# Designs tried in a protein design run: peptides against a protein of PDB entry 3PUK. Part 4

Target 1, 227 residues: chain A of PDB entry 3PUK
Amino acid sequence: ERGLKSVVWRKIKTAVFDDCRKEGEWKIMLLDEFTTKLLSSCCKMTDLLEEGITVIENIYKNREPVRQMKALYFISPTPKSVDCFLRDFGSKSEKKYKAAYIYFTDFCPDSLFNKIKASCSKSIRRCKEINISFIPQESQVYTLDVPDAFYYCYSPDPSNASRKEVVMEAMAEQIVTVCATLDENPGVRYKSKPLDNASKLAQLVEKKLEDYYKIDEKGLIKGKTQS

## One batch from the design tools (peptide; aimed at target 1 K11 Y212 D216 E217)

Design b1_p11_2_s2 (made by RFdiffusion4, then SolubleMPNN; from b1_p11_2, 3 letters changed)
Fold by OpenDDE base, seed 2:
Structure b1_p11_2_s2 (fold): chain B 227 residues (1-227), chain A 11 residues (1-11)
Amino acid sequence: as target 1 above (227 residues)
Amino acid sequence: SVRTLISEEDV
């Protein structure tokens, strides 16, 4: 059985590195906080070198221009990461790299996607969404990247209800990306006591799974698998 | 569904 880490790496290799691979070409890879953690969890620097990555840079930091090299942006579809990308290519005179390949870890909002198209389309060779928004820990264990999730889910304060809903939605979305990555449609299992949070999350996950597989480009409605 | 943008230079 291939561990979750190997499955995630395989997906990244296929969806990102193989997609933009050019023989003899080295790229600079730009990462954000999430993708740094993600790659650190499932690969080594030697693996990235084998995939044609010469240098890894943090997208949030000021970087020296390398105008002769193409950049591979593996980033979350957040305003912060997108804004950093846009700064790298915003002006013709200030382009930091020769061209960009962009791979988002999740669905990019239309507003951000359109903003990128409008401002930097000539600099972008590829832009794709790969739908990996989780960190693999063990063969069957992963962590979610939802800030303050535990706090809001278990807060007794009614004023946090709206934030709790947003957090639950984000958690459900990330769980679905795990299922998509593993090519599974799991039967959701949960314990409802003492809080209804598990039941609510399960319902959200089930709904999102249904939506995902209905819209799946392969047109394959997969049966429920063991989770 | 995966949205893909491809530059005209790669076409």
Scores: peptide ipSAE 0.043, ipTM 0.696, DockQ to the pose 0.393
OpenDDE base, seeds 1, 3, 4, 5: peptide ipSAE 0.042, 0.042, 0.042, 0.041; ipTM 0.700, 0.697, 0.701, 0.696

Design b1_p11_2_s3 (made by RFdiffusion4, then SolubleMPNN; from b1_p11_2, 5 letters changed)
Fold by OpenDDE base, seed 3:
Formats: C-alpha cells, sequence, structure tokens
Structure b1_p11_2_s3 (fold): chain B 227 residues (1-227), chain A 11 residues (1-11)
C-alpha cells in the first residue's frame, strides 16, 4: 500500500509540475506557509530539482527580481498570498519575474480570482486550482491547518458560535481534499460524546463529499466506497 | 470543477 505521502507527491507532480513543464526550462518556486509545510512533508529538494525548480522562495519575504525566469506560485488561496503575488506583478516596470504559473491548493474565492484576472492576466501563463489542503504526517495520518480551530471549537463563549461554524466548514473542506486525493468517497465515523463538534463536522464532511462526487469527470455519480 | 486560466504565450 502506497503511503499517503507518496500519493500526495504523485498528485502534486501530475497536477502542478507536469502541467507547467517545459523541456530545459528552470523555474523559481514561490511558497507560502502552508505549501512549505506540505512539500516538506512529502518530498525532498532533490525531487524539486528533478521537476525543474532551481530555487524556492518564501512569497511573504522581500525578494530580489529575477526577470529572466518564470515563477511557479504554489500557494493557498488566501488574501495574504494573493496580495504578495500581485505585488510581484503589479507594475510593468517592477515585475519580479518573466511570467507566472499559479497553482492554488484549494478553490480560490471568486473575489480573489477576479482580482488576479483584473490586475495581472497578461503575466499569468496558467492559473489552476488543485484540491490538496492537508499535510500528510504518516501513511494513514494527516493534519489540518486551520488557524484557531481548537479555540473556536472548544470555546464556551456563545459569541464565538459564528466563528466556530466557519472553522468547521474549513476543516470539512480540507478533509474532503484528503478523500479526493485518495479517490475515495468513504462513510464518515465519529465519536459523538462529550461534545457535538464531531457530529457537526461529520455532517459537513458528508454533505461536501456528496457535492464533490455528484458529478465525476465523465458526468457520472460516484458511489460510496468501502472504508 | 477546476478553473484554469490560460494566457496565450506571445509567440
Amino acid sequence: as target 1 above (227 residues)
Amino acid sequence: MYRTLLSEEDI
């Protein structure tokens, strides 16, 4: 059985590196906090070199322009990461790189997507969404990167109820990306006590799985898998 | 459904 790390790497290789590969071309890769952790969990620098990446840079840091090279942005669809990208290409005279390939780890909100189109469309060779919003830890274990999840899920303060729902939605979405990566539509199991958080999360996951697998690439409904 | 934006390379 191939470990989760290998499956994740294979998906990234197919969805990102194979998609933008040009023979003999080297790229600079820009990562944010999440994608740095993600790649660190499933590959080595030597693997990235084999895929035509010469240098890895942090998107949040000030960087020197390399105007002769194209850049591969593998980033989360967040305002912070998108704003950093836009700064790299906002001025014709101040473009940091020759062109951009953008791969988002999840669905990009329409507001951010439209902002990119309006500002930098001529500099973008590819913009694609991939569904990998989790970090593989071991063969059967992954972690979610949802800020303040613990605080909002277990806060006794009723004023946090709306934030709790947002956090639950985010976690459910990330879990669905795991299932999608494994090409599975499992039944969801949970422990209901002592709090209803697990039950609520399970329901959200089930709903999102149903929506995700409603229509496959061939227009067919994918049934539940045995798990 | 994945959204893909392609720009024509100035050949």
Scores: peptide ipSAE 0.055, ipTM 0.620, DockQ to the pose 0.338
OpenDDE base, seeds 1, 2, 4, 5: peptide ipSAE 0.052, 0.222, 0.039, 0.048; ipTM 0.623, 0.810, 0.639, 0.648; seed 2 fails the geometry check

Design b1_p11_2_s4 (made by RFdiffusion4, then SolubleMPNN; from b1_p11_2, 4 letters changed)
Fold by OpenDDE base, seed 3:
Structure b1_p11_2_s4 (fold): chain B 227 residues (1-227), chain A 11 residues (1-11)
Amino acid sequence: as target 1 above (227 residues)
Amino acid sequence: MYRTLISEEDI
C-alpha cells in the first residue's frame, strides 16, 4: 500500500509540475507557510530539482528580482499570499519575475481570483486550483491547518458560535481534499461524546463529499467506497 | 470544476 505521503507527492507532481513543465526550463518556486509544510512532508529538495525547480523562496519575504526566470507560485488561496503575489507583478517596471504559474491548494474565492485577473492577467501563464489542503504525517495520518481551531471548537463562550461554524467548515473542506486525493468517498465515523463537535463535523464532511462527487469528470455519480 | 486561466505566450 502506498503511503499517504507518496500519494500526495504524485498528485502534486501531476497537477503542478507536469502541468507547467517545459524542457530545459528552470523555475523559481514561491511557497507560503502551508505549502512549505506540505512539500516538506512529502518530498526532498532533490525531488524538486528533478522537477525543474532551482530555488525555493518564501512568498512573504522580501526577495530580489530575477527577471529572466519564470516563477511557480504554489500557495494557499489567502488574501496574504495573493497580496504578496500581486506585489511581485503590480508594476510593469517592477516585475520580480518573467512570468507566473499559479497553483492554489484549494478553491480560490471569486473575489481573490477576480483581483488577480484584473491586476496581473498578462503576467500569468497558468492559474489552476488543486485540491490538497492537508499535511500528510504518516501512512494513515494527516493534519489540518486551521488557525485557532482548538480555541473556537472548545470555547465555552456563546459569542464564538459563528466563528466555530466557519472553523468547522474549513476543517470539513480539508478532510474532503484528503478523500479526493485518495479517490475515496468513505463513510464518516465519529465519537459523539462528550461534545457534539465531532457529529457536526461529520455531517459537514458528508455533505461536502456528496457535493464533490455529485458529478465526476465524466458526468457520473461516484458511489460510496468501502473504507 | 477547477478553474484554469491560461494566457497565450507571446510567440
Scores: peptide ipSAE 0.050, ipTM 0.674, DockQ to the pose 0.335
OpenDDE base, seeds 1, 2, 4, 5: peptide ipSAE 0.046, 0.044, 0.042, 0.044; ipTM 0.672, 0.675, 0.680, 0.687

## One batch from the design tools (peptide; aimed at target 1 E129 I215)

Design b1_p12_1 (made by RFdiffusion4)
Pose (drawn by RFdiffusion4):
Structure b1_p12_1 (pose): chain A 227 residues (1-227), chain P 12 residues (1-12)
Amino acid sequence: as target 1 above (227 residues)
Amino acid sequence: SYHSSLDHYFPS
């Protein structure tokens, strides 16, 4: 099947689980709020065992160290989600697991990355960005994770316009991960209609996905596709 | 921002 959640599942399996899957052994997966919703969206937790995951745990709440099991961190590039990882490795009195495998849902800010580039420890065996920043609500419908996006798009023009841009970029880069997961580099068009916001957004997506496919690394897509 | 893989910062 080619359901939207099937496509995403095929990505997670190959880009995450298979990428650190050692045939004979199992791992503990750690999730933040987003990745929980993402995984619960495109599979049952039963399917995870077959993928090398014996235990899934919340990265937020404190956990008991299992120094003989390797950890699979499947998290978003969020300050909270990352600060929690640094609690397990490096500073201080660490560690908690035998090894660390980090998979970011989206591009990691240099600011956050540096905080883990230092307290690195030989543990962090891998750190990838897979670029999946959306929810496959239905086989043909997707939703983003841009909190309070509606309000900060139609609010007046007061003090909280600086956050409108923050929301506008968050939508743009998050939409780009939708195209990348679908292995599409589509042409961009907006409606040029009420308030003309789709124009500002259409430009951000156009610019960001040009910069995106200048880096992909999957090498499957470059230049505009038939979409 | 965008960039390439980060594996080269970390031991394999």
Fold by OpenDDE base, seed 2:
Structure b1_p12_1 (fold): chain B 227 residues (1-227), chain A 12 residues (1-12)
Amino acid sequence: as target 1 above (227 residues)
Amino acid sequence: SYHSSLDHYFPS
């Protein structure tokens, strides 16, 4: 077992593959950039075959219709990925696949969700949100998917201040998803640096962790764990 | 926060 990678795989297996599994049924799986990296980090193609996935396709690419097959969309809740999905099912006469199972890697904004409902609700068999927005590297190491995080966090340009805040928020949210995945509510520790980025991030993480556990799916308040 | 049940909007 590979620590965090194993935990992430088990989470995906339970939340996604087991949830939509039908005996003897094969599905086409559609991935975006993030979920491609995610699955590559924690499983092999043979694992996906065992879960009933016959083919993996990139959601961003033009694909030939396979109307007899159901599609499993494991994608991030972004306008880009959602738009690609909508192109697959936007027209009744031009549906790419028989039906869709959608699993988002994070909270799907209401605006995107409403757009999906309005366009292709009849084609959707499942739509769920799973809370995995990080890439496992080692047993206790992960990477965040926040573009240009380094640039904005260490930018001396005051014009980037607002962007820095957005990046910090995104980082904090992804850290919380790691904690949620591991069922942890850690006491955040950090080392101060000249720009106090670590302190700011720690505060954001703590706040978001508190919010998450106060209003989680189980309605439980979990105490802080050692970190 | 997460949607409590997204499936309620998609009848199977």
Scores: peptide ipSAE 0.037, ipTM 0.719, DockQ to the pose 0.569
OpenDDE base, seeds 1, 3, 4, 5: peptide ipSAE 0.025, 0.029, 0.029, 0.024; ipTM 0.662, 0.660, 0.693, 0.670

Design b1_p12_1_s1 (made by RFdiffusion4, then SolubleMPNN; from b1_p12_1, 5 letters changed)
Fold by OpenDDE base, seed 2:
Structure b1_p12_1_s1 (fold): chain B 227 residues (1-227), chain A 12 residues (1-12)
Amino acid sequence: as target 1 above (227 residues)
Amino acid sequence: SFHGSYDKYFPP
């Protein structure tokens, strides 16, 4: 299959499922709100079964312990998702699962990681960041996961200025994750509108793209692609 | 910046 959905699935398969695969082993997979939408957009339940996932559980819900099985946490690096993980493994006597594999969809702040490390180190077998913070819709279309983006971007209230900047940063960050996933360094095109939001976003994206490719572990500086 | 992997903190 061609398109963004296929690219995203291939990345998840390689970065997550292949990375933690053990022959003959089934895992329980824990998802949050974002990763539920993400997987729903690019795969079927049958695909997950083929990857050794027997059951999918919502990380936010109360779950019965399955102490004989390992858990695959595919979650966003948010306080909410991390806190739910910590509840599963915070007590040595009441661990819900045998062990944990953690794959974050984005950069995990040091504060959150340190909290995990301090409380659950003995339960963790893998912990990685995979840099996917968007939902694929079509071959070249994706949805950003930025709550209230429209509200803050178009708010005339000066009191929302700081929040607007945060939203713009979040959107720019997620656009960069799309580019990273597609292995592209696109030229940014925009049409100016009232409040110049498009121009500001374009500048943020361009800056973040430059930073990403400069620091890329692959050491590959790619030229700008036409997009 | 991405850390990538934290495996060094969680030995097998």
Scores: peptide ipSAE 0.352, ipTM 0.892, DockQ to the pose 0.564
OpenDDE base, seeds 1, 3, 4, 5: peptide ipSAE 0.337, 0.346, 0.345, 0.341; ipTM 0.887, 0.891, 0.892, 0.888

Design b1_p12_1_s2 (made by RFdiffusion4, then SolubleMPNN; from b1_p12_1 with Y2F S4G L6Y)
Fold by OpenDDE base, seed 2:
Structure b1_p12_1_s2 (fold): chain B 227 residues (1-227), chain A 12 residues (1-12)
Amino acid sequence: as target 1 above (227 residues)
Amino acid sequence: SFHGSYDHYFPS
């Protein structure tokens, strides 16, 4: 299959499922809001079964312990998702699962990671960042997961200026994750509009792309591609 | 910047 959905699935398969695969072992997979949408956009339940996932659970919901099974946490590095994980493993006597494999969709802040390390180290078998913070729609179309982006970007209220910057940073970061997933360093093109949001976003994206490719996991510097 | 893997902090 071709297109962005196939690329995203292939990355998840390689970075997550292949990474924690054990022959003959089934896992429970825990998803949050974002990863539920992500997987729904690029795979079917049958695909997950083929990858050794027996059931999918929502990390936010109360769940019954399945102490004989290992859990695969495919989650965003947010306080909400991390707190839910910590509730599953915070008590040594009442762990919900046998062990945990954690795969974050994005950079995990040190503060969150340190909280995990301090409380649940003995329960964790894997912990990795895989850098996928977008939802594929079509071959070249994706959706950003930035709440209230429209509201803050077009707000005329000066009191929202700081929040607007945060939103712009978040959008830029997610665009970079798309580029990283596609292994592309595109030239940024935009049309200026009122408030010059497009120009500001373009500048942020370009800066973040440069930073990413300057020091990436492969240690490679790539030239700009036409896009 | 991405840390990539944290496996060295946990039992193998």
Scores: peptide ipSAE 0.333, ipTM 0.879, DockQ to the pose 0.588
OpenDDE base, seeds 1, 3, 4, 5: peptide ipSAE 0.325, 0.332, 0.324, 0.324; ipTM 0.877, 0.879, 0.877, 0.875

Design b1_p12_1_s3 (made by RFdiffusion4, then SolubleMPNN; from b1_p12_1, 6 letters changed)
Fold by OpenDDE base, seed 2:
Structure b1_p12_1_s3 (fold): chain B 227 residues (1-227), chain A 12 residues (1-12)
Amino acid sequence: as target 1 above (227 residues)
Amino acid sequence: SFHGSRDDFFPK
């Protein structure tokens, strides 16, 4: 077993594949850029076949309808991925697939969710958020999906200050999803840098962890763990 | 924030 990769795979298997599994049923799975990387990091195609996935398709590509098959959308809750989904199911007469199971990698904003609900509610069989927004690398190593994080965090340009804050928030959010996935509430440790980015990030992570673990998915209060 | 499941809004 490969530590964090195994944990992530088990989480996906339980939260996604087992959740929508029907005996003898095959599904088409739709992935976006992030979930393609995520699954590639923690499983093989043979693993997906064992979970009842016959074909993997890129949600961004123009795809031919397979109206007899149900589709499993494992996607990020972004406007881009949601818009692609809506194109598949926005018209009753032109649905790409028989039905949809949607699993978001993170919290889906109500604005995006309402857009889905208003357009294609009758086509949706499941819609869940599974809170995995990171890529496992090694047993205890992961990468964040925050575009241009390095650029904004170390930018000397004052005009990027607002964007830097957004990036820091996004990084903190993703770190919290790692902790949630691992069922950990760590004490955050860091080394100070000239720009104090590590300190700021640590503070954001701690704040978000406190908010998250006030009431977990089971309605339980969880204490801090050692890190 | 995290909702977990949105199934209540869709037909079963």
Scores: peptide ipSAE 0.180, ipTM 0.789, DockQ to the pose 0.580
OpenDDE base, seeds 1, 3, 4, 5: peptide ipSAE 0.170, 0.168, 0.149, 0.173; ipTM 0.787, 0.788, 0.776, 0.789

Design b1_p12_1_s4 (made by RFdiffusion4, then SolubleMPNN; from b1_p12_1, 4 letters changed)
Fold by OpenDDE base, seed 5:
Structure b1_p12_1_s4 (fold): chain B 227 residues (1-227), chain A 12 residues (1-12)
Amino acid sequence: as target 1 above (227 residues)
Amino acid sequence: SFHGSYDKYFPS
């Protein structure tokens, strides 16, 4: 299968599992709500086993320590997920695992990163942002994870205008992560509506695409592709 | 906006 799901899996395999791979080493993998959905959408438990994951755990749940094993945290850069991580490594007595590899699905705010550095830097072996903040549905379909997007985008309340802009920006960012995952710089297409949300989103996507490719790890600015 | 890797801040 060559759909979006396979592309997403390939990216995760390369960016996460290959990055922290050690021969003969098994890891506990910690997932949050988003990454649980993400992995469920693009892989099977058997695939994770092949990548050296012995068990997956919900980061939000209370868990028994497995102090002899390293942990792979594949999580969203949110206060909730980060706080759960910090509880696992915040003190030597409370250290649940031998060490941590952290892979964020998106940009991690400096405030969160600084909390991590201050609390458990010695326990961390890797910490990376892998830029995947969407759920693949079908070969060409994905779902954005932006809470209350519908509410704010379609709210007639003027007091929500500022929040609407924030939501639109978050949506645009996630669309760019899709493009990055697919290694595409698409020509954005949309249908205009009375609220002009689609046009605004398109503009944000175009801008963020430009920014992304300007700072692309490959140092290459790609021409627009069909989308 | 992405930091990418934070390896320089951590051991090993």
Scores: peptide ipSAE 0.351, ipTM 0.889, DockQ to the pose 0.631
OpenDDE base, seeds 1, 2, 3, 4: peptide ipSAE 0.319, 0.350, 0.294, 0.335; ipTM 0.878, 0.887, 0.868, 0.885; seed 3 fails the geometry check

Design b1_p12_2 (made by RFdiffusion4)
Pose (drawn by RFdiffusion4):
Structure b1_p12_2 (pose): chain A 227 residues (1-227), chain P 12 residues (1-12)
Amino acid sequence: as target 1 above (227 residues)
Amino acid sequence: SEKSVERNKLFE
């Protein structure tokens, strides 16, 4: 099947689980708020065992160290989600697991990355960005994770316009991961209609996905595709 | 964003 959640599942399995899967052994997977919703969206937690995950646990709440099991961190590049990882490795009196495998849902900010590039420890065996920043609500419908996006798009023009841009970029980069997961590099068009916001956004997506496929690393897609 | 490939190499 080619359901939107089937496509995303095929990506998570190959880009995350298979990428650190060691045939004979199992791992503990850690999730933040987003990745929880993402995984609950495209599979049952039962399917995870077959993928080398014996236990899933929330990265937010404190956990008991299992120094003989390797950890699979499947998290977003969020300050909260990352600060929690640094609690397990490096500073201080650490560690909590035998090894660390980090998979970011989206591009990691240099600011956050540096905070973990230091307290690295030989543990962090891998750090990849898989670029899936959306929810496969239905086999043909997707939703983003841009909190309070509607308000910051149609609010007046007061002080909180600086956040509008923050929301506008968050939408743009997050939309780009939708195209990348579908292995599409589509042409961009907007409606040129009420308030003309689709124009500003259409430009951001166009610019960002040009920069994106200048790096992909999957090498499957470059230049505009038939979409 | 350009650092993604370098970071993959760094931790492999």
Fold by OpenDDE base, seed 4:
Structure b1_p12_2 (fold): chain B 227 residues (1-227), chain A 12 residues (1-12)
Amino acid sequence: as target 1 above (227 residues)
Amino acid sequence: SEKSVERNKLFE
């Protein structure tokens, strides 16, 4: 079986590295917390070197300018990561790098996108959204990057109902990105629990899968596969 | 299939 890790790496290689590759050009790669974990799960530093990455930097850390080099931002579309990016390019006089290639791990909200556009559009050479918002753990296992998911999903406090829904939506979206990455439209199976969280999540996943394949660029609607 | 969105046109 194709390991999920290899599939994820192949996706990143094609969607990110091949997309911005220039002959003889090295880039600095900026990662956030999620993408650090993601890349660590599916590649080695040597693999990144082969893809033209000279050094990896944490986007959240203060960094010295390297104005002669272009930067590859592989980051999640979060306010925190975007704000760090903006600090690197928001001021014309204080640009840390020559230019930026931005690859978001998921859909970037318009609010964040517009903020980027307004502040540093001329510095951006590429802005692409890819659908990889999960971390492969094993060949068939992944983890989701949804903060406090466990807490809100299993909270007995009714006041958390709204937050629970948000978390469930985020989880469902990330599951769909797994399916997209694997090119699968699975039949969702779940075990019911007293809180019916699994059932709700399953419904959300099914709905999102349907929407995803309906609006897929290739127009490929796949039948449900056993999962 | 893989879905991606390119927004480069918005910076032109």
Scores: peptide ipSAE 0.046, ipTM 0.663, DockQ to the pose 0.351
OpenDDE base, seeds 1, 2, 3, 5: peptide ipSAE 0.034, 0.038, 0.042, 0.051; ipTM 0.622, 0.646, 0.612, 0.659; seeds 3, 5 fail the geometry check

Design b1_p12_2_s1 (made by RFdiffusion4, then SolubleMPNN; from b1_p12_2, 8 letters changed)
Fold by OpenDDE base, seed 4:
Structure b1_p12_2_s1 (fold): chain B 227 residues (1-227), chain A 12 residues (1-12)
Amino acid sequence: as target 1 above (227 residues)
Amino acid sequence: MERRKEVEKFFD
């Protein structure tokens, strides 16, 4: 039985490192909060070195330019991470790196994508969505990176309804990336009582699974697998 | 699966 960590690492290796690999080329890798946790959960620094990463930098921090090196951005498709990227490449005269490879952990909204396109087109060598937005912990255990999920999901305050919906959607999206990583399309089962959280999440997951496989670039259409 | 955005397609 293959551990989830190994599966995730192999996917990252294939989808990210192999995709942008050039013989003899070293890259600086930029990580955000989520991808730092993600990589920490499934690989070691030595593994990254073997993949041609010489330095790992936090995208949120101010960094010195290394204009002779290309940068590998492995980041979440968030305004914060994208804004940091834009600061690195937004000015032609002050590019921090030679070029950028961008790999998003999930679908990048068109608004963010267009923002990148408008300002940094010539600096980008690759832009890819790899759809890994969960943290593997054990062979069959993962966690979701959704801040305040517990609070909003179980808040009895109606004023939190909007945020609860956002949190539920985020959780569903991340669950779908687990399924995608495992190449699964499970039937989702849930307990409807006492709270409707499970049913709501299940519905969102089901919907997003359908959407995901429908819009998959490789045209993957598959039936339900074991849940 | 992954979605790939090629520079030629999206960043022209």
Scores: peptide ipSAE 0.024, ipTM 0.613, DockQ to the pose 0.270
OpenDDE base, seeds 1, 2, 3, 5: peptide ipSAE 0.021, 0.021, 0.022, 0.021; ipTM 0.602, 0.587, 0.597, 0.592; seeds 2, 5 fail the geometry check

Design b1_p12_2_s2 (made by RFdiffusion4, then SolubleMPNN; from b1_p12_2, 9 letters changed)
Fold by OpenDDE base, seed 1:
Structure b1_p12_2_s2 (fold): chain B 227 residues (1-227), chain A 12 residues (1-12)
Amino acid sequence: as target 1 above (227 residues)
Amino acid sequence: MSRRKEVEKFFD
């Protein structure tokens, strides 16, 4: 059986690297906090070299311009990552690279997309959203990147109830990306004790799965996968 | 709200 790591790598290779690859061309790749963890979990530096990446840079750090090379941005659709990108291409005089390919790990809100479009559309050769918002650990294990999830989910303080709901929404969204990556629409199972967190999360996941598979490329609904 | 699938956007 091919492990979850290999499936994730294959999807990234197809959706990102094969999509922008040009024979004999090297690119600089820019990563944020999440995508650094993601790639570290499913590939090696040698794999990235084979895909035409000459160097990896952290998007949050100050970087020297390489104006003759194209840049591959593999980043999360967050204001922080987008702002860093905009600093690289926001003006003609400040362009750090020749051109940009942008791949978001999830849905990019229209507000962020429009901000990019308004400021540096001419510098962007491609912009694509892919659905990978989790970290593969083992063949059947993954982790979610939701800050302070443990704290809010298990907080005894009632004042954190609203924050708990936000965290559960984020976790459910990331779980759906796992299902999408595996091309699965499973029934959700959970253990209810000691708190009802698992039940609430399961309901959110079920709803989001239904929404995700309502319309495929041909307008068909994908049925439930056997559990 | 329906979740968006993978979307490719091109800039002219």
Scores: peptide ipSAE 0.026, ipTM 0.605, DockQ to the pose 0.349
OpenDDE base, seeds 2, 3, 4, 5: peptide ipSAE 0.030, 0.026, 0.026, 0.026; ipTM 0.610, 0.603, 0.611, 0.606; seeds 2, 3 fail the geometry check

Design b1_p12_2_s3 (made by RFdiffusion4, then SolubleMPNN; from b1_p12_2, 6 letters changed)
Fold by OpenDDE base, seed 4:
Structure b1_p12_2_s3 (fold): chain B 227 residues (1-227), chain A 12 residues (1-12)
Amino acid sequence: as target 1 above (227 residues)
Amino acid sequence: MERSKEIDKLFD
């Protein structure tokens, strides 16, 4: 069995830490709720130290400035996390850190991206999307970060249909990041009963996989793999 | 994704 945790860690190491590594430089790393869980699932603090991280801070908390150090933001592309970042660099007050490296766990909407750009572009040394929006639980199991997913997916109230669709989209996107992380384009299997949710989700995943690999980093369209 | 490779250029 392939160790999903090790694969995730390797991807993070390559996409994030190796990307911003500078010899002899230590960084403060800012995490949000999701990335805290993500890193906790696939690495230890000692691993982060080896990657040049001296301190881990919660992006949601008020923090004292450390103006002589650069900050590595490994965060979800959400308004909440972005707003916290902007408070660090985007205010009229002095910036909290020397500079910022931003790595988003998924596609950052243009609205958020533009907000960052307009506010503190000069402070940003890196801004990348690395497409890891799941938490590995074990070798073949992961969890998704979609608030209220259970409620909306199984809500009998038709008024929740729109929200259900949003949730399904979010879930599908995160599943695709698993596939991307594993470099796979799998056939999707599902149990259709008792609800059509699984079928709908499967269709969304397949569609998004197709779209992803059309514009993947390698520029190659991968055929279906067995999973 | 292709966008992620060039996103830094938007801040220059």
Scores: peptide ipSAE 0.026, ipTM 0.624, DockQ to the pose 0.469
OpenDDE base, seeds 1, 2, 3, 5: peptide ipSAE 0.031, 0.024, 0.026, 0.026; ipTM 0.650, 0.632, 0.633, 0.623; seeds 1, 2, 3 fail the geometry check

